# Peptides against a protein of PDB entry 2L9B: the designs that were tried, part 60

Target 1, 91 residues: chain A of PDB entry 2L9B
Amino acid sequence: ANFLSQKFPELPSGIDVNINMTTPAMMISSELAKKPKEVQLKFLQKFQEWTRAHPEDAVSLLELCPQLSFVTAELLLTNGICKVDDLIPLA
Target 2, 91 residues: chain A of PDB entry 2L9B as posed
Amino acid sequence: ANFLSQKFPELPSGIDVNINMTTPAMMISSELAKKPKEVQLKFLQKFQEWTRAHPEDAASLLELCPQLSFVTAELLLTNGICKVDDLIPLA

## One batch from the design tools (peptide; made by RFdiffusion4, then SolubleMPNN)

Design b1_p22_7_s1 (from b1_p22_7, 10 letters changed)
Fold by OpenDDE base, seed 2:
Structure b1_p22_7_s1 (fold): chain B 91 residues (1-91), chain A 22 residues (1-22)
Amino acid sequence: as target 1 above (91 residues)
Amino acid sequence: SLEQAKANLEYMNKKIDEYLSK
């Protein structure tokens, strides 16, 4: 079993996307951007809480799915939490 | 990479903390 199936056993089925980093990230970000700011902020806070409670799993998740780092960066930008020039570049 | 994932996670958390502390 892969990491995602082990750690997220009830993860719902996804949608097929191009096999690259930025395209899936952009699609996710687009959907999140449709939500109110309050919902986006709450999402970030809940994700933050989870990462602090499960730091090893969080790092593994972002390593396995680097597109998620792009998604979080986009959320930070959209909500004025960071600036473009402050972002850590993604490989 | 693992280091890149870790760095981005730490960055995210730092920025969120700074935002919430304003």
Scores: peptide ipSAE 0.526, ipTM 0.905, DockQ to the pose 0.670
Fold by OpenDDE base, seed 1:
Parts: sequence; C-alpha cells; structure tokens
Structure b1_p22_7_s1 (fold): chain B 91 residues (1-91), chain A 22 residues (1-22)
Amino acid sequence: as target 1 above (91 residues)
Amino acid sequence: SLEQAKANLEYMNKKIDEYLSK
C-alpha cells in the first residue's frame, strides 16, 4: 500500500486528475472557497494541529502531494493571512 | 522536494499562528 492508503485507510478512491500541481489545487481550492470563512479557518487550524502531532507524516504528505501546498497557500491568501509576494515558490 | 515541503509547512504554521495571535 502507498503512503495515503497506510495513513488514511478510510480515504475514498477519489478521482484521477491530470499530472500537475496547479490544476488539482485549483479544484480543491474551489470547493473550499464555497465554504464559509469560519469553516475555512477551522480547516487550517485542524490541519495545523495534525501537522504538529504528526510532523513526519505531514512532510511526507506535502512531498507526495505538493498540490496541497498550493491549496493551503490559496486559503492563506483568500483569508488575508498572507500576501502573494510572501509565498515560498513551489518548483 | 523534501526541503520545499518542510519550508512550506513551516511557513504555513508560522502565518497561521501570527494571524490567530492578532
């Protein structure tokens, strides 16, 4: 089993998307943007708590799925938590 | 990359903390 199957056994199969970072991120961010601001902030807080409780798994997740860094960046931007020029480049 | 993942995670957590503290 791959990393996602091991660490998230209840995770559904999902839908395959083209191989790049920005397109999958845009799809995820679009769905998150439909939620109220308080829900988006709660997501960030819960994700933050999880990353601090599981730092090695969090790094592995972002390395395996770098599109998630774009998702979190978009949430930070749209909620006024950071500025575009402050973001770490993803390459 | 591994280093980019670490850097982005650290940045995200820092910015969230700063936002929540204000």
Scores: peptide ipSAE 0.526, ipTM 0.905, DockQ to the pose 0.670
Fold by OpenDDE base, seed 5:
Structure b1_p22_7_s1 (fold): chain B 91 residues (1-91), chain A 22 residues (1-22)
Amino acid sequence: as target 1 above (91 residues)
Amino acid sequence: SLEQAKANLEYMNKKIDEYLSK
């Protein structure tokens, strides 16, 4: 919690969701899926760049918010970047 | 877990790189 506040101080407050991985992931993926492909790809690229620039923070984020791994997996699938059979199992 | 987070991140980056290299 304090990690998110420190690293993302301007993050919107958002809305409470069920305390699990699946429901938040589906909500986020649904919103992203409404955007054009170019926007989805840009998001992935910007996120990728950030993870490479801040690898420790990136790992901390995904550990704290594992639902984001489901979100990225869904984006990869939706945009034909990977196939279901290619995915590393998500826990 | 930490290891799962690392694996998922690595996978994502690998697949994006492969896609963009096409």
Scores: peptide ipSAE 0.525, ipTM 0.905, DockQ to the pose 0.647
Fold by OpenDDE base, seed 3:
Structure b1_p22_7_s1 (fold): chain B 91 residues (1-91), chain A 22 residues (1-22)
Amino acid sequence: as target 1 above (91 residues)
Amino acid sequence: SLEQAKANLEYMNKKIDEYLSK
């Protein structure tokens, strides 16, 4: 089993999208943006807690799925938690 | 990259902490 299957056994199969970072990130961010701000903030807090409890897995996840860094950045921006000047470009 | 992933994760956590502490 791959990393995602092991750590997230109930993870949905997902849908086919263009193989790049931007398009998947935009789709994920769009879905998250449909949720109330309170839900978005709660998601960030739960994700933060998970990353602190599982730092090696968190880094592996972001390395495997770099689009998630864009998703997280978008959440921080739209909720006024950070500004564009502070974001680290992905490559 | 690995280093970018680490840096972004660290930044995210820092900014969330700062936001929640206000």
Scores: peptide ipSAE 0.525, ipTM 0.905, DockQ to the pose 0.631

Design b1_p22_7_s2 (from b1_p22_7, 9 letters changed)
Fold by OpenDDE base, seed 4:
Structure b1_p22_7_s2 (fold): chain B 91 residues (1-91), chain A 22 residues (1-22)
Amino acid sequence: as target 1 above (91 residues)
Amino acid sequence: SLEDAKRNLEYMNALIDEYLAK
């Protein structure tokens, strides 16, 4: 069993996406953008709390799914919280 | 890579702290 199936057994099967970082990130962000702003921001804070409580699992998740780092930045950008220049340090 | 993941996680949390901290 892979990391995702072991740590998140309740997750549904994934869908095919283009083999790049931008398209998967935009797809995730677009789904999150359908939620109210308050829900989007709460998601970021809850995700941060989880990463701090489970740092080794969080690093493994981001290695497997690096698009998640772009999702975080895009949520901040699209909600008018950060600027484009703030995204430069992301891989 | 593992190092990229560590760096990105650190920066993600820095962004959230800077812009969403209450």
Scores: peptide ipSAE 0.491, ipTM 0.887, DockQ to the pose 0.590
Fold by OpenDDE base, seed 3:
Structure b1_p22_7_s2 (fold): chain B 91 residues (1-91), chain A 22 residues (1-22)
Amino acid sequence: as target 1 above (91 residues)
Amino acid sequence: SLEDAKRNLEYMNALIDEYLAK
C-alpha cells in the first residue's frame, strides 16, 4: 500500500498516466474543469485547509504527486484568477 | 525531492492566499 491508499482508503484504483509533470496535471485539471467554478475554487480552499491541518502529510503528498502544484496553478489560470507570470516559481 | 515538495507546497498556498483569500 502506498501513501495515498493509506491516507485515503476509499480511493478507487488509479489508472496509469504518463509519468511526467505536465500530462498528469493536465488530466487532473481537465477533470476538475468540468465542475462549476465555485466547486473548483472550493476544492482549492478545502485542499489548502487540509494541507495546513496536516503539514507533514501534505509535504509527503506533494513529494509523491508533485503534479498537484501544477493542478492548483492551472485552476487559478483557467479561471482567470492569476496570470502566467505568477506561475514562474513553480517551474 | 522533499525540499521541492516543501517549496511547491508553500508557493501553492501562497497563490491560494493571494487570489482566493476572503
Scores: peptide ipSAE 0.491, ipTM 0.888, DockQ to the pose 0.586
Fold by OpenDDE base, seed 5:
Structure b1_p22_7_s2 (fold): chain B 91 residues (1-91), chain A 22 residues (1-22)
Amino acid sequence: as target 1 above (91 residues)
Amino acid sequence: SLEDAKRNLEYMNALIDEYLAK
């Protein structure tokens, strides 16, 4: 029925979360942080590749789920890759 | 918004390029 169901038919059923930016981002980041660093970084790279291959779908996804940009930032921070100041444009 | 999504996507990819991309 919606965009996510059509483009990602194998997604597991979701759970209710607070309808805001911070809480969903923190939850996603927390789950990803349980994986090895290599897996976390590979996720970012594969996600980036997908966005470049499917730019219209990527924009639709980010419009629906804007928290994903903050997930990216959080992964870079927690892995010691970037600094907080690098994330200012996302504010 | 649509414009926010485009901006965030652009910056997200810029971050990945800067720090991770081969």
Scores: peptide ipSAE 0.490, ipTM 0.890, DockQ to the pose 0.560
Fold by OpenDDE base, seed 2:
Structure b1_p22_7_s2 (fold): chain B 91 residues (1-91), chain A 22 residues (1-22)
Amino acid sequence: as target 1 above (91 residues)
Amino acid sequence: SLEDAKRNLEYMNALIDEYLAK
């Protein structure tokens, strides 16, 4: 009866990862990096749209899974879209 | 914290706007 199960009942089962800031983000990013660049960027845009349509849920999700901010940063960085300095506020 | 989540979400969206929403 946690937030994720209530708000996203169709989510598939996840996998265990180390409880730290970077490991979950790295795993998510590695899976996304297997997709074409266009798909990765579309993911960011769709995720952004969802956060704006559901701001309370988005904040709750990010509080529960702050690693997601690093996923966004990683996608922008690895695709050469932003610089490392642009990510300092997330550190 | 909740406040940290709000700030990070805002910054994430700002980054996406800056670099992708063109």
Scores: peptide ipSAE 0.490, ipTM 0.889, DockQ to the pose 0.599

Design b1_p22_7_s3 (from b1_p22_7, 8 letters changed)
Fold by OpenDDE base, seed 3:
Structure b1_p22_7_s3 (fold): chain B 91 residues (1-91), chain A 22 residues (1-22)
Amino acid sequence: as target 1 above (91 residues)
Amino acid sequence: SLEQAKENLALLNEKIDEYLAK
């Protein structure tokens, strides 16, 4: 089993997306953007809490799924949490 | 890469922290 299925056993199978980072990030971000702002903010908070509790897994997740970094970044920008210049180091 | 993931995670969490502290 891959990392995602191991750490997120309740995660639906979903469908394959292309391997680049931009398109998957936009796809995920667009789905999250359909949720109420409160849900989006709660997602960020819960994600952060999980990364703090499981730092090794969190790093592994972002290494295997770098798209997730851009999803998170998009949420930060969309919700006015930070500016584009703040994310220059993001790679 | 591993280092990129670490830096990205740190940056994202930093921005979240700054927002929550606002």
Scores: peptide ipSAE 0.567, ipTM 0.906, DockQ to the pose 0.711
Fold by OpenDDE base, seed 2:
Structure b1_p22_7_s3 (fold): chain B 91 residues (1-91), chain A 22 residues (1-22)
Amino acid sequence: as target 1 above (91 residues)
Amino acid sequence: SLEQAKENLALLNEKIDEYLAK
């Protein structure tokens, strides 16, 4: 089994998306944007907590799925948590 | 890359921490 199957066995099946970073991130962000602000912020907090509990897995996940970094960035910007200039180093 | 993933994670968590601390 691949990394995602092993670490996230309850994840639903993926959907057809273009194989790049930007398009999948936009699609994921659009789904999250449909949720209330409080749910979006809770998502960020739970994600952060998970990364601290599983730092090596978190790094591996972001390396495998760099789209998630852009999804998180979009949530930070949309919710006014930080400004664009704060995320310049993100790549 | 591994190093870029580590840096990205650190940056994102830094910004989340700053928000939670305000």
Scores: peptide ipSAE 0.566, ipTM 0.906, DockQ to the pose 0.716
Fold by OpenDDE base, seed 4:
Structure b1_p22_7_s3 (fold): chain B 91 residues (1-91), chain A 22 residues (1-22)
Amino acid sequence: as target 1 above (91 residues)
Amino acid sequence: SLEQAKENLALLNEKIDEYLAK
């Protein structure tokens, strides 16, 4: 199986999305934005903890799915955690 | 790229840390 299937065997099936950077990120961000702020913040915290516990896998995930970087960025912006200027280096 | 992924992860975690530090 591919990397995602191996590391995340419990992942639910997703819907078809355009194979580009922006559209998938927007869709994921939209779904997360429907959740309470506390849930969004908890997600960020747990995600961060996971990345620190599994740095190699985390980097691989972001390389394979760079859309996730933009999802996370959007969460940071919408929750007022940082400003747009703070994320200029993101690519 | 791998290097870009590393940089992105670092940046995101930096901002999360700043928030958690209040």
Scores: peptide ipSAE 0.567, ipTM 0.906, DockQ to the pose 0.716
Fold by OpenDDE base, seed 5:
Structure b1_p22_7_s3 (fold): chain B 91 residues (1-91), chain A 22 residues (1-22)
Amino acid sequence: as target 1 above (91 residues)
Amino acid sequence: SLEQAKENLALLNEKIDEYLAK
């Protein structure tokens, strides 16, 4: 058992994408972009709420899966929530 | 790294907050 399996037991089976940082983010972002805007915004809201409720787990998740930061960033940009310059500190 | 994860999380949540406040 690992962190993801324990904290997200209902997470669907997937493929380990370990090519690099950018490619996995692009893949996930492209799938999210296929969803209605309402779904995308709800994802951001629920993700934020979870991180506020479980900050230690949230940090651990992003440390294990740093690609998620770029996925979230892309979602923010695509929906016009922020600009590229707003995310310069992201790494 | 741990510190980078913290910074990224803070930044993302900041931008979400700003959007929700509008």
Scores: peptide ipSAE 0.567, ipTM 0.906, DockQ to the pose 0.703

Design b1_p22_7_s4 (from b1_p22_7, 8 letters changed)
Fold by OpenDDE base, seed 5:
Order: sequence, then C-alpha cells, then structure tokens
Structure b1_p22_7_s4 (fold): chain B 91 residues (1-91), chain A 22 residues (1-22)
Amino acid sequence: as target 1 above (91 residues)
Amino acid sequence: SLEQAKENLALMNEKIDEYLAK
C-alpha cells in the first residue's frame, strides 16, 4: 500500500498518487505533522492568503509541484478540516 | 494538469473557509 492508503485506510479506492508525488509529500507531511495544531493551521492560513493574492502563481506551483496538493490534503484530514470523501477530486 | 491544480486549490480554500467559519 502507498502512504495515503496506509495512513488513511478508509480512503475510497482510486484516490492515489504515483511514487514521484508520494515520496516528496511524505517528507513534507512528516515535518508538518511534528508541529502543534496551531502552527499547522497558521501554515494553511498563510498559504491560503498567498494563493488568493497570487492565484496564477498558485496554480502554476500546484501544477509543477503536484506533491503540494497531496501535502495539503494530508493536513486537512489530520486536523479534522475535511473528511476522506471530500478528497475524491484528488483522483 | 492545470485543471487538477485548479480543482485542488479550490478544494483546499473551500475546506479552510468552512472550518474557520465554525
């Protein structure tokens, strides 16, 4: 099983990423998970603010670095911000 | 892809907004 399936066994089938996205995401997510919840939320809020201020750059970043979409999904799940069914668009 | 990036960005922003509105 890949990282996401191992960590979140209730995730619907078909929600996965290839190894080139999974490995970088694992590294980033593991570091973020070591921080307190308030720090993780602050990270999401600051990133959100930046994406709204620079939408074209944000889309380019996520297109070129799809592992970041995986990282944000992990943060949303682990902090109870969304449910696994909310991540169906990641398929 | 470009469309997948846009969809994932929208998803993130939507869920953060909903969470902060609680």
Scores: peptide ipSAE 0.565, ipTM 0.909, DockQ to the pose 0.648
Fold by OpenDDE base, seed 4:
Structure b1_p22_7_s4 (fold): chain B 91 residues (1-91), chain A 22 residues (1-22)
Amino acid sequence: as target 1 above (91 residues)
Amino acid sequence: SLEQAKENLALMNEKIDEYLAK
């Protein structure tokens, strides 16, 4: 089993998207954007807590699924947690 | 890349911490 199936055995199968990172990230961000701000913030906080509890797995996840980095960046921007200039060093 | 993943994770955590400290 791959990393995702091993660490997250209850993950749904998901849906097919094109190969590039932008479109999948946009789709995920769009779904999250439908939720209230408080839900989005709680998601970020819970994700943050998980990454701190599992730093090695967190890095592996973001490396394996770089689209998630785009998703988190979008969440940071839309919720006023960071500005566009803050993301320039990562471009 | 691995380094990009580490940088993204660090940035996310930093910004969330700063936001919550407001």
Scores: peptide ipSAE 0.558, ipTM 0.911, DockQ to the pose 0.721
Fold by OpenDDE base, seed 3:
Structure b1_p22_7_s4 (fold): chain B 91 residues (1-91), chain A 22 residues (1-22)
Amino acid sequence: as target 1 above (91 residues)
Amino acid sequence: SLEQAKENLALMNEKIDEYLAK
């Protein structure tokens, strides 16, 4: 089993997207944006808790799927958690 | 890269912590 299947057994199979960072990130962000703000905030908190409980897996996930860094950045901006200047290291 | 992933993770966690502390 690959990393994603092992760590996230309930994940559905993905769909074909362009092999780049921006397009997959936009698609994921679009789906998350359909959820209420409260759900988005809860997701971020749960994700944060998971990363602290599993730091090695968290780093591996972001390294394997760097698109997720763009997704989290979008969530932080949209929900007023950070400013654009805070995300300069991501660029 | 590994270092980029670590930096991005740290940034996310920092900003969430600051937000929750308001």
Scores: peptide ipSAE 0.558, ipTM 0.911, DockQ to the pose 0.700
Fold by OpenDDE base, seed 2:
Structure b1_p22_7_s4 (fold): chain B 91 residues (1-91), chain A 22 residues (1-22)
Amino acid sequence: as target 1 above (91 residues)
Amino acid sequence: SLEQAKENLALMNEKIDEYLAK
């Protein structure tokens, strides 16, 4: 079993996406963008909470799925939590 | 990479903290 299967045993089947960085990130971001701002903020808070409680797993997740870094960045931008300039160091 | 993952996580958490503090 891989990391995701072990740490998230009840992970849903999900949707097939292209094997690259951009497509998965765009798809996830698009789905999240359909939700109200309050839901998006709640998601970010809960995700942050989880990362603080499980820092090693959080880092492993982002390393395994670097697409998620783009997703989080997009959420931060669209919700006015950060500016594009804040993301330059990650480029 | 591992370091890039750490940097991304740190940035996210930092920005969320700053936002919530406003």
Scores: peptide ipSAE 0.558, ipTM 0.911, DockQ to the pose 0.721

## One batch from the design tools (peptide; made by RFdiffusion4, then SolubleMPNN)

Design b1_p23_1_s1 (from b1_p23_1, 9 letters changed)
Fold by OpenDDE base, seed 2:
Structure b1_p23_1_s1 (fold): chain B 91 residues (1-91), chain A 23 residues (1-23)
Amino acid sequence: as target 1 above (91 residues)
Amino acid sequence: SEADFRAFQQKVLELLDKVPEFP
């Protein structure tokens, strides 16, 4: 079994997207942006909870699905959790 | 670079911790 199957056995099926970081991130962010801010916040809260409980899996997930980092960043920005300067890569 | 992207990913996880928790 692969990582996603093991860690997310009840993950619903999605649709195929281009194999890159940008396109799937944009699609996911767009769909989440259609939801109320309260729903977006709850999504972040649940993700926060999971990453705290499974920090090693969180790193692995982002490595496997790098587009998720962009989705999360977008949500953090649009919900006022952080600023753009917070996300600038460190030299 | 790959190192920059890893740094970005780590920063995202760190900032995620700033999300207000459930009461």
Scores: peptide ipSAE 0.608, ipTM 0.916, DockQ to the pose 0.429
Fold by OpenDDE base, seed 5:
Structure b1_p23_1_s1 (fold): chain B 91 residues (1-91), chain A 23 residues (1-23)
Amino acid sequence: as target 1 above (91 residues)
Amino acid sequence: SEADFRAFQQKVLELLDKVPEFP
């Protein structure tokens, strides 16, 4: 319950968004896409660093905030780090 | 399905590891 505030103490209070997963993700992605590529890369690098240090918490974060998976996927695609086929769920 | 979405989430975390590291 207090996961976000404890793990991300500098996280803003946030804004009200719809409960669906994809629309909020697209909104976040569109805003990040307006930033320089250096900012986008730094965002990914910081997230990478944190997930390496806290792999189990990373899974928990994505479960609590499933929209972040789509945001991260979009950033990986637009920055040429992966292909669309890489993100297709495994059967 | 939920299982497919979990697989997608895990793949995102794996691909995140391909991001160039800080110098």
Scores: peptide ipSAE 0.605, ipTM 0.916, DockQ to the pose 0.425
Fold by OpenDDE base, seed 1:
Structure b1_p23_1_s1 (fold): chain B 91 residues (1-91), chain A 23 residues (1-23)
Amino acid sequence: as target 1 above (91 residues)
Amino acid sequence: SEADFRAFQQKVLELLDKVPEFP
């Protein structure tokens, strides 16, 4: 089994999306934005919990699914948890 | 750059810790 299947055995079948990194993130963020803020917060909280328990796997997940970084960033921004300046690339 | 993106990913994970925890 691949990484995602191993770490997330309850995931549904994948859906093909645009090759672009930003487009899938925008789509996911749009769908999440349609849900109540409580649901969005719960998503972030569950992700927080998982990354704390599996820090190395979290890095690997973001490498394999770079779109997820943008989805998470968007949720952090829209829920007032961080500012745009917090996410500026570091050189 | 690739290095910038890695830094961005790490920053996202760090900022995720600012999310209020479950009560």
Scores: peptide ipSAE 0.604, ipTM 0.916, DockQ to the pose 0.435
Fold by OpenDDE base, seed 3:
Structure b1_p23_1_s1 (fold): chain B 91 residues (1-91), chain A 23 residues (1-23)
Amino acid sequence: as target 1 above (91 residues)
Amino acid sequence: SEADFRAFQQKVLELLDKVPEFP
């Protein structure tokens, strides 16, 4: 079993997409953007809760699926939780 | 760079903590 199936057993199979850092992220973000803000917030809240409970797995997840960093960043921005400057790597 | 991207990922996780919690 791969990491995702193990940690997220209820994840759907999904569809085939070009695998890179941005294309899947754009697709996911686009779909999430269609949802009400309440749904987006709930998604972030659940992700927050999971990362707090599984901090090491959270790092591994983002390393395995770097697209998710962009998805999460997009949601944080669009929901006013952070600013663009917050996401710029600091030396 | 790779280091910058790792920093970005870490920052995302940190900022995720700013999401208001469930009541």
Scores: peptide ipSAE 0.607, ipTM 0.916, DockQ to the pose 0.425

Design b1_p23_1_s2 (from b1_p23_1, 6 letters changed)
Fold by OpenDDE base, seed 4:
Structure b1_p23_1_s2 (fold): chain B 91 residues (1-91), chain A 23 residues (1-23)
Amino acid sequence: as target 1 above (91 residues)
Amino acid sequence: SAEEFARFQQKVLELLDKVPPFP
């Protein structure tokens, strides 16, 4: 019943995500999905640029705000930048 | 698991790098 299980049924169910992560992620994704594709792509571009400029901070950000990883993953999928299989955790 | 989640986060960052440039 976590975010990945709900939005990406092809992914393993081994990741434990509590309500504090799931609800904010779903809300953010929902709001972004209402925006034009250009806005979504612009968000991804700006986030990409920032992560390239601040790679260590990017890791820290995702650790502190794990919701953001789910938001980003969904945007990558829905905009055809990656496939579901690309996001399956490796053993 | 926490370890799998960490790997997921890393994959997200790696795939984010695949975003092409946009105007």
Scores: peptide ipSAE 0.620, ipTM 0.916, DockQ to the pose 0.466
Fold by OpenDDE base, seed 2:
Structure b1_p23_1_s2 (fold): chain B 91 residues (1-91), chain A 23 residues (1-23)
Amino acid sequence: as target 1 above (91 residues)
Amino acid sequence: SAEEFARFQQKVLELLDKVPPFP
């Protein structure tokens, strides 16, 4: 319930969004896309380091906030770290 | 499906490891 505030105590207040996966992800991605590439990369790097340090929490976070998976995927794509085919789940 | 989405989530985490390190 209070997972986000506990694991990410420095999160900004943000803006309320509707309850679904795609719309919040698109909004977050859109805002991040307005930032310089260096800022986007630093975000990914910090997220990478956090997931490495807390792998179990990373899984829980994505399960709790599935929108974040799409945000991360889009950042990986737009920064040339992966391709669309890399993100297609295997049957 | 739920399983497909779980695989997608795991793939995202795996690809996140491809992010280059801090300079």
Scores: peptide ipSAE 0.613, ipTM 0.918, DockQ to the pose 0.437
Fold by OpenDDE base, seed 1:
Structure b1_p23_1_s2 (fold): chain B 91 residues (1-91), chain A 23 residues (1-23)
Amino acid sequence: as target 1 above (91 residues)
Amino acid sequence: SAEEFARFQQKVLELLDKVPPFP
């Protein structure tokens, strides 16, 4: 089994990130935005907990699924956790 | 660039730590 199947056995079929990263991210973010803020925050909290417990796997996950970083960023922004300036590319 | 994106990813993970804890 590959990394994603091992760490996330109930994941649905993946999306080819090489086709487009932002479109899938926007779609996921849009669906999450339809949920109550409590649900969005709970998602972030669970993700936070997991990344703290598995920091190396977290990095690998984002490398393998780059769109997830955009989903997370969008949720952080919309829930007032960070500002756009916090996420701008660093030279 | 890949390097720039890697920095973005790391920043996301860092900012994720600012999420309030479970009640």
Scores: peptide ipSAE 0.611, ipTM 0.918, DockQ to the pose 0.439
Fold by OpenDDE base, seed 5:
Structure b1_p23_1_s2 (fold): chain B 91 residues (1-91), chain A 23 residues (1-23)
Amino acid sequence: as target 1 above (91 residues)
Amino acid sequence: SAEEFARFQQKVLELLDKVPPFP
């Protein structure tokens, strides 16, 4: 079974997670942006819970699927959970 | 740079932990 389908079973319906890691992340970004706030927040909650339970896999996922970092960042910003300045890399 | 991006990724994971609980 695909890594994304196993680790993120609550992803929006219709997203093909069997191709690769990167493409599903990009599709998640576009689809979640169109969903109601409740769906976006539920995704963030599920992702949060998963990262707490599997911190090493979370790092691996972001390395293999870098677009997911931007997806998550955008959702955090648009839902008022963080500010742009919070996401600026520190030297 | 790759290093800056890695720091960005780590910051995202840290900020993700600030998501409040939902039903």
Scores: peptide ipSAE 0.613, ipTM 0.917, DockQ to the pose 0.452

